# Peptides against a protein of PDB entry 3B8E: the designs that were tried, part 69

Target 1, 230 residues: chain A of PDB entry 3B8E
Amino acid sequence: PFLIFIIANIPLPLGTVTILCIDLGTDMVPAISLAYEQAESDIMKRQPRNPKTDKLVNEQLISMAYGQIGMIQALGGFFTYFVILAENGFLPIHLLGLRVNWDDRWINDVEDSYGQQWTYEQRKIVEFTCHTPFFVTIVVVQWADLVICKTRRNSVFQQGMKNKILIFGLFEETALAAFLSYCPGMGVALRMYPLKPTWWFCAFPYSLLIFVYDEVRKLIIRRRPGGWVE

## One batch from the design tools (peptide; aimed at target 1 E172 P184 Y193)

Design b2_p30_8 (made by RFdiffusion4)
Pose (drawn by RFdiffusion4):
Structure b2_p30_8 (pose): chain A 230 residues (1-230), chain P 30 residues (1-30)
Amino acid sequence: as target 1 above (230 residues)
Amino acid sequence: VHSVVVVVVVVVTVVLVVAAVVAYVYVNLS
């Protein structure tokens, strides 16, 4: 959101105060819950881990996330940001350009008249909007995320999806999102209500992508002992 | 302790869901 905001100087898809809603807020309970996750095998049948090699935060970890599911999770939220506008004057292949505030009115695009009070709006189909969706879009995939980061070898099936806390940590999250996106007013600090009709589900298309993927590979992992590149 | 935690989490989840629905309804009636 901040990166592409510079390369193609388009409107800020995600705010800063908006980022402190994934960390010390929404993703919180989910990860804590990840811990209550149980065994995945008879571990008391394997030499002790050699602290010289198999680190905690391996770098394959980074690959399988910081550059793989952080992306297909990236596109999903970097998609909803578009169709959050298209239904207001989004430039499918346009827009790529600054958007002053002291401008107040004077300019718009794709057949419109945006600015003052609609400048609070020219930055409101984004502020109290686009951001907030690019938010729920996050959580949206954090589901398939939270349900894949529940094993590194077994399918959600070979390991029943019964982490009481996590399952009942999901609503525990999703709810925070909506009870926050429709907060009777805590929209001042955060954003405004994203149209329950669609503004949500739009990110859900991608979550299904995440899931099946890591779900597949795990097979490639199991159907292949010392799986190749994966 | 684990059972208590589960109960607490379930209760909190229900409360939040209800709260979210109520907040949505409130916004829709406004």

Design b2_p30_8_s1 (made by RFdiffusion4, then SolubleMPNN; from b2_p30_8, 27 letters changed)
Fold by OpenDDE base, seed 4:
Structure b2_p30_8_s1 (fold): chain B 230 residues (1-230), chain A 30 residues (1-30)
Amino acid sequence: as target 1 above (230 residues)
Amino acid sequence: DLEKLIKEAEERAKELLEKAKEALEAAEKA
């Protein structure tokens, strides 16, 4: 996601500490949860796993969690970012190339898309207001990702939520998001200003989309074993 | 440079994640 910040020269959508929280806090527990996930029931029926030779962490599941879906997560976060900035007068097209002037503390008359001038302090407030929703959006999208990563072929409804560690991961990342969003002082310490509770729901359409997409993919795999979608 | 700091933070986070994965794999083999 940060490549877009560099390439597009837009205001910083996510702080450095928040990045660390994603990688170390949010992604760590999911990775552990996948290691302790039991083999998919249909896979075990086909090929009994040798727990001594087979990695408990399915490389394909890891690839799904961090590789393929990671780009969709980033898109969800950036969507929320652009929505918030647009609500504050900065349309996405106007943000392109704005970073240089945005980050310049000596420029106090940066115009938004509607001709309103913004001081450096005002710009930083709106920037930091975007950091928290971006992070929260990623977390909410990851809820769906964690759930779908339980299985390769079976539906989530067929496999069920047997992994307690995975469930713990969902609560951990949510608790971290709530802590960073609402704990006093986080706006100063982490450049993450508190967000309205309604912003938690902004990512739900993306989470639902990922969930539906994966369920459809799995349905196709079940109907066409050995297909290219597998 | 903020961009440099972001990249360094990402690299460090990735390194820590890989170490955690290695530790987990070692624990699975024990």
Scores: peptide ipSAE 0.010, ipTM 0.254, DockQ to the pose 0.019
OpenDDE base, seeds 1, 2, 3, 5: peptide ipSAE 0.007, 0.000, 0.006, 0.006; ipTM 0.320, 0.272, 0.258, 0.269

Design b2_p30_8_s2 (made by RFdiffusion4, then SolubleMPNN; from b2_p30_8, 27 letters changed)
Fold by OpenDDE base, seed 1:
Structure b2_p30_8_s2 (fold): chain B 230 residues (1-230), chain A 30 residues (1-30)
Amino acid sequence: as target 1 above (230 residues)
Amino acid sequence: KLEELIEEAKKRALELLEKAKEALKAALEA
């Protein structure tokens, strides 16, 4: 998220505190749950013939999984960000390079894509309005990602939801998201304004698409072992 | 040994969760 913010020079989609809440609150338990599930899967596999090589392979697999999850989460968050700003009159193309003027408190006539002028205060309100939905979107995408990441080759329907720690992690991150979204004072303290319940569903189509894509990918891998899709 | 490792890892996970909650609480009080 931060890299796209720098490269595209768009208004800040996430505050520093919100990022910290994601990293410390939402990612920790899921990461631990995945580490346990992988460790349990690896223990159930035959003793590694070469512990050093197999450990290195496992570390690479974990690193790739986390990297992919983070990328998917970022895409989901940015999708929600662009939807919110578009609904407020700022089309994605118009946001490119807008940050300099957006953050300038002396410019009170920043025009949206429809010619409406926005004061600095109004712009900051809409910016902060993105923080909570972005956070919630990450949580909702994490549901799908965690379910998908349970197995690289098998369908989610084949492996099932056996990991109780994973389930607990999903509830914990959802509860945290609800707390940050609806607790009074979060708008002032964390710059996370209350979220309309409808925004919880904004990420669902995206999560579903990822789920379908991954299931199709896994199906292709199962039908064509050793293909480039692996 | 495996059950002990799982329990120890669970304990560490809970400790990390508590630290994260404390950090979040501190951030909210800040």
Scores: peptide ipSAE 0.000, ipTM 0.233, DockQ to the pose 0.072
OpenDDE base, seeds 2, 3, 4, 5: peptide ipSAE 0.000, 0.012, 0.007, 0.000; ipTM 0.265, 0.266, 0.233, 0.235; seeds 3, 4 fail the geometry check

Design b2_p30_8_s3 (made by RFdiffusion4, then SolubleMPNN; from b2_p30_8, 26 letters changed)
Fold by OpenDDE base, seed 1:
Structure b2_p30_8_s3 (fold): chain B 230 residues (1-230), chain A 30 residues (1-30)
Amino acid sequence: as target 1 above (230 residues)
Amino acid sequence: ELEKLIKEAEERALELLKKAEEALKAVLEK
C-alpha cells in the first residue's frame, strides 16, 4: 500500500497512525491466535517427521500464503480508496501525480475529474475520510484470512469455528475498527473520520474472494498432494 | 536499472488504474 502511494504519487490512502493501528492492534491478536493453533496442531502430530525439512516447507507455505493474502488485502483497500475518491469526483487516473498539488496548502483550486475546485481543507477531509474505510476494509478482509488460516489443508466447512481465541481476535479487531471509526475525536486525533456503515460492505467481495481462493487452493492440494501449490 | 524498473512498474500501474477507472465508471453509470 505504501509503495503504491510512493510510486503512483497519489493522495495518501492510509495514514501512518492508521498503519500503526493495523500493525499493532489488528494483526497482533490474530497472529497470536494462529500461533497457538499451529502449536496445538504441531503437538498433535504424532508421526516422527524430519523436523528440519517439514519446518522449512511450512515456513515457505506460510510466507507464500501471507504474501498472497497481503496482496489481496492491499487490493481491497485500494479498491475502497478509489471508490470513495471517485464518489467525491476524483477518478483513479486523475489521482495519478496529484499528490504534489494535493498536499500544497497554498493551492485551493485543485480540480477533480469533473472540473470542481477543491480547497486544501476540503481535500484533506476527503483524504482523511479514506483512511477509515481503508482500515475497515483491511479488518473485514482479515476476517476471511483468520477463518481461512485456521486450517492448513481442511476446508472451513470441515473444521468449523471452534477456536475461541480466533473468535476473540475477530471480535477485538472489529471492536477496534468500530472504535476508531466512530469514537468522537478520532478524526482529529488519528485523522480517521467517521465512516458510513455502508462502507463496511465494500470489503465483502474481497473477503469472499480470499475465501474462494483459499478453498480452491485447499481443494487443489487435496486432489494433488505434493503438487507445486503445496 | 532500478529507475527503469520503477518506471515500468509505474506504467503497469497506470494501465491497471485505467482499467479500474473504466470499470468504476461503468458501475457508477448503472
Scores: peptide ipSAE 0.007, ipTM 0.240, DockQ to the pose 0.016
OpenDDE base, seeds 2, 3, 4, 5: peptide ipSAE 0.005, 0.006, 0.006, 0.000; ipTM 0.227, 0.226, 0.224, 0.223; seed 3 fails the geometry check

Design b2_p30_8_s4 (made by RFdiffusion4, then SolubleMPNN; from b2_p30_8, 27 letters changed)
Fold by OpenDDE base, seed 2:
Structure b2_p30_8_s4 (fold): chain B 230 residues (1-230), chain A 30 residues (1-30)
Amino acid sequence: as target 1 above (230 residues)
Amino acid sequence: ELEKLIKEAEERARELLERAREALRRAEEA
């Protein structure tokens, strides 16, 4: 998200605190969940793990979780961001290169796509209105990610949600999202204004995309072991 | 003043996160 923010020179879609909440709050519990699930799978398999093969599997899981899934998460967040800004009069094309003027406190007449002038305070309110939905979008997409990362090769439907730590992680992320979205003072303290419940649904297509992507990937791996998709 | 405190907290949290990520990378390489 931050790299796209710099490259596209668009208004900041996600605040630093929300990024930290994602990185620390939403990524750490999943990582712990995966570590425990690996340990639990080890206990269940009763066979001595080959550390080399397990390392390779972990590297693949990490590559998926932090690379490809991370890109889909970012796309989901940016989609929500662009939708909110478009609803407030800023079309995506108009946002390109707008950051410099957007962040300038002395410019109080930044025009939207329809010629409406926005004060600095008004722009920041809209920006901060985007932070919460962006964060929530990532959390909702991470629901899919967590469920997907649980399984190495098996379908999510085969393994199910037996890992209590995974369920706890999903609950924690959701609770954190709800807290940051609806707790009084978060708009001032974290630059996260309250979110309309309807915006939670904007993430679902991307969650579904991740599920479909991973299920297709796993299906290919199961049908063609040793392929380039691994 | 609150914005400054938040910014400082954000910077500290970012530093902690970077350290945690580095520690994780080191643990994975080991």
Scores: peptide ipSAE 0.007, ipTM 0.241, DockQ to the pose 0.019
OpenDDE base, seeds 1, 3, 4, 5: peptide ipSAE 0.000, 0.011, 0.000, 0.000; ipTM 0.219, 0.234, 0.178, 0.215; seeds 1, 3, 4 fail the geometry check

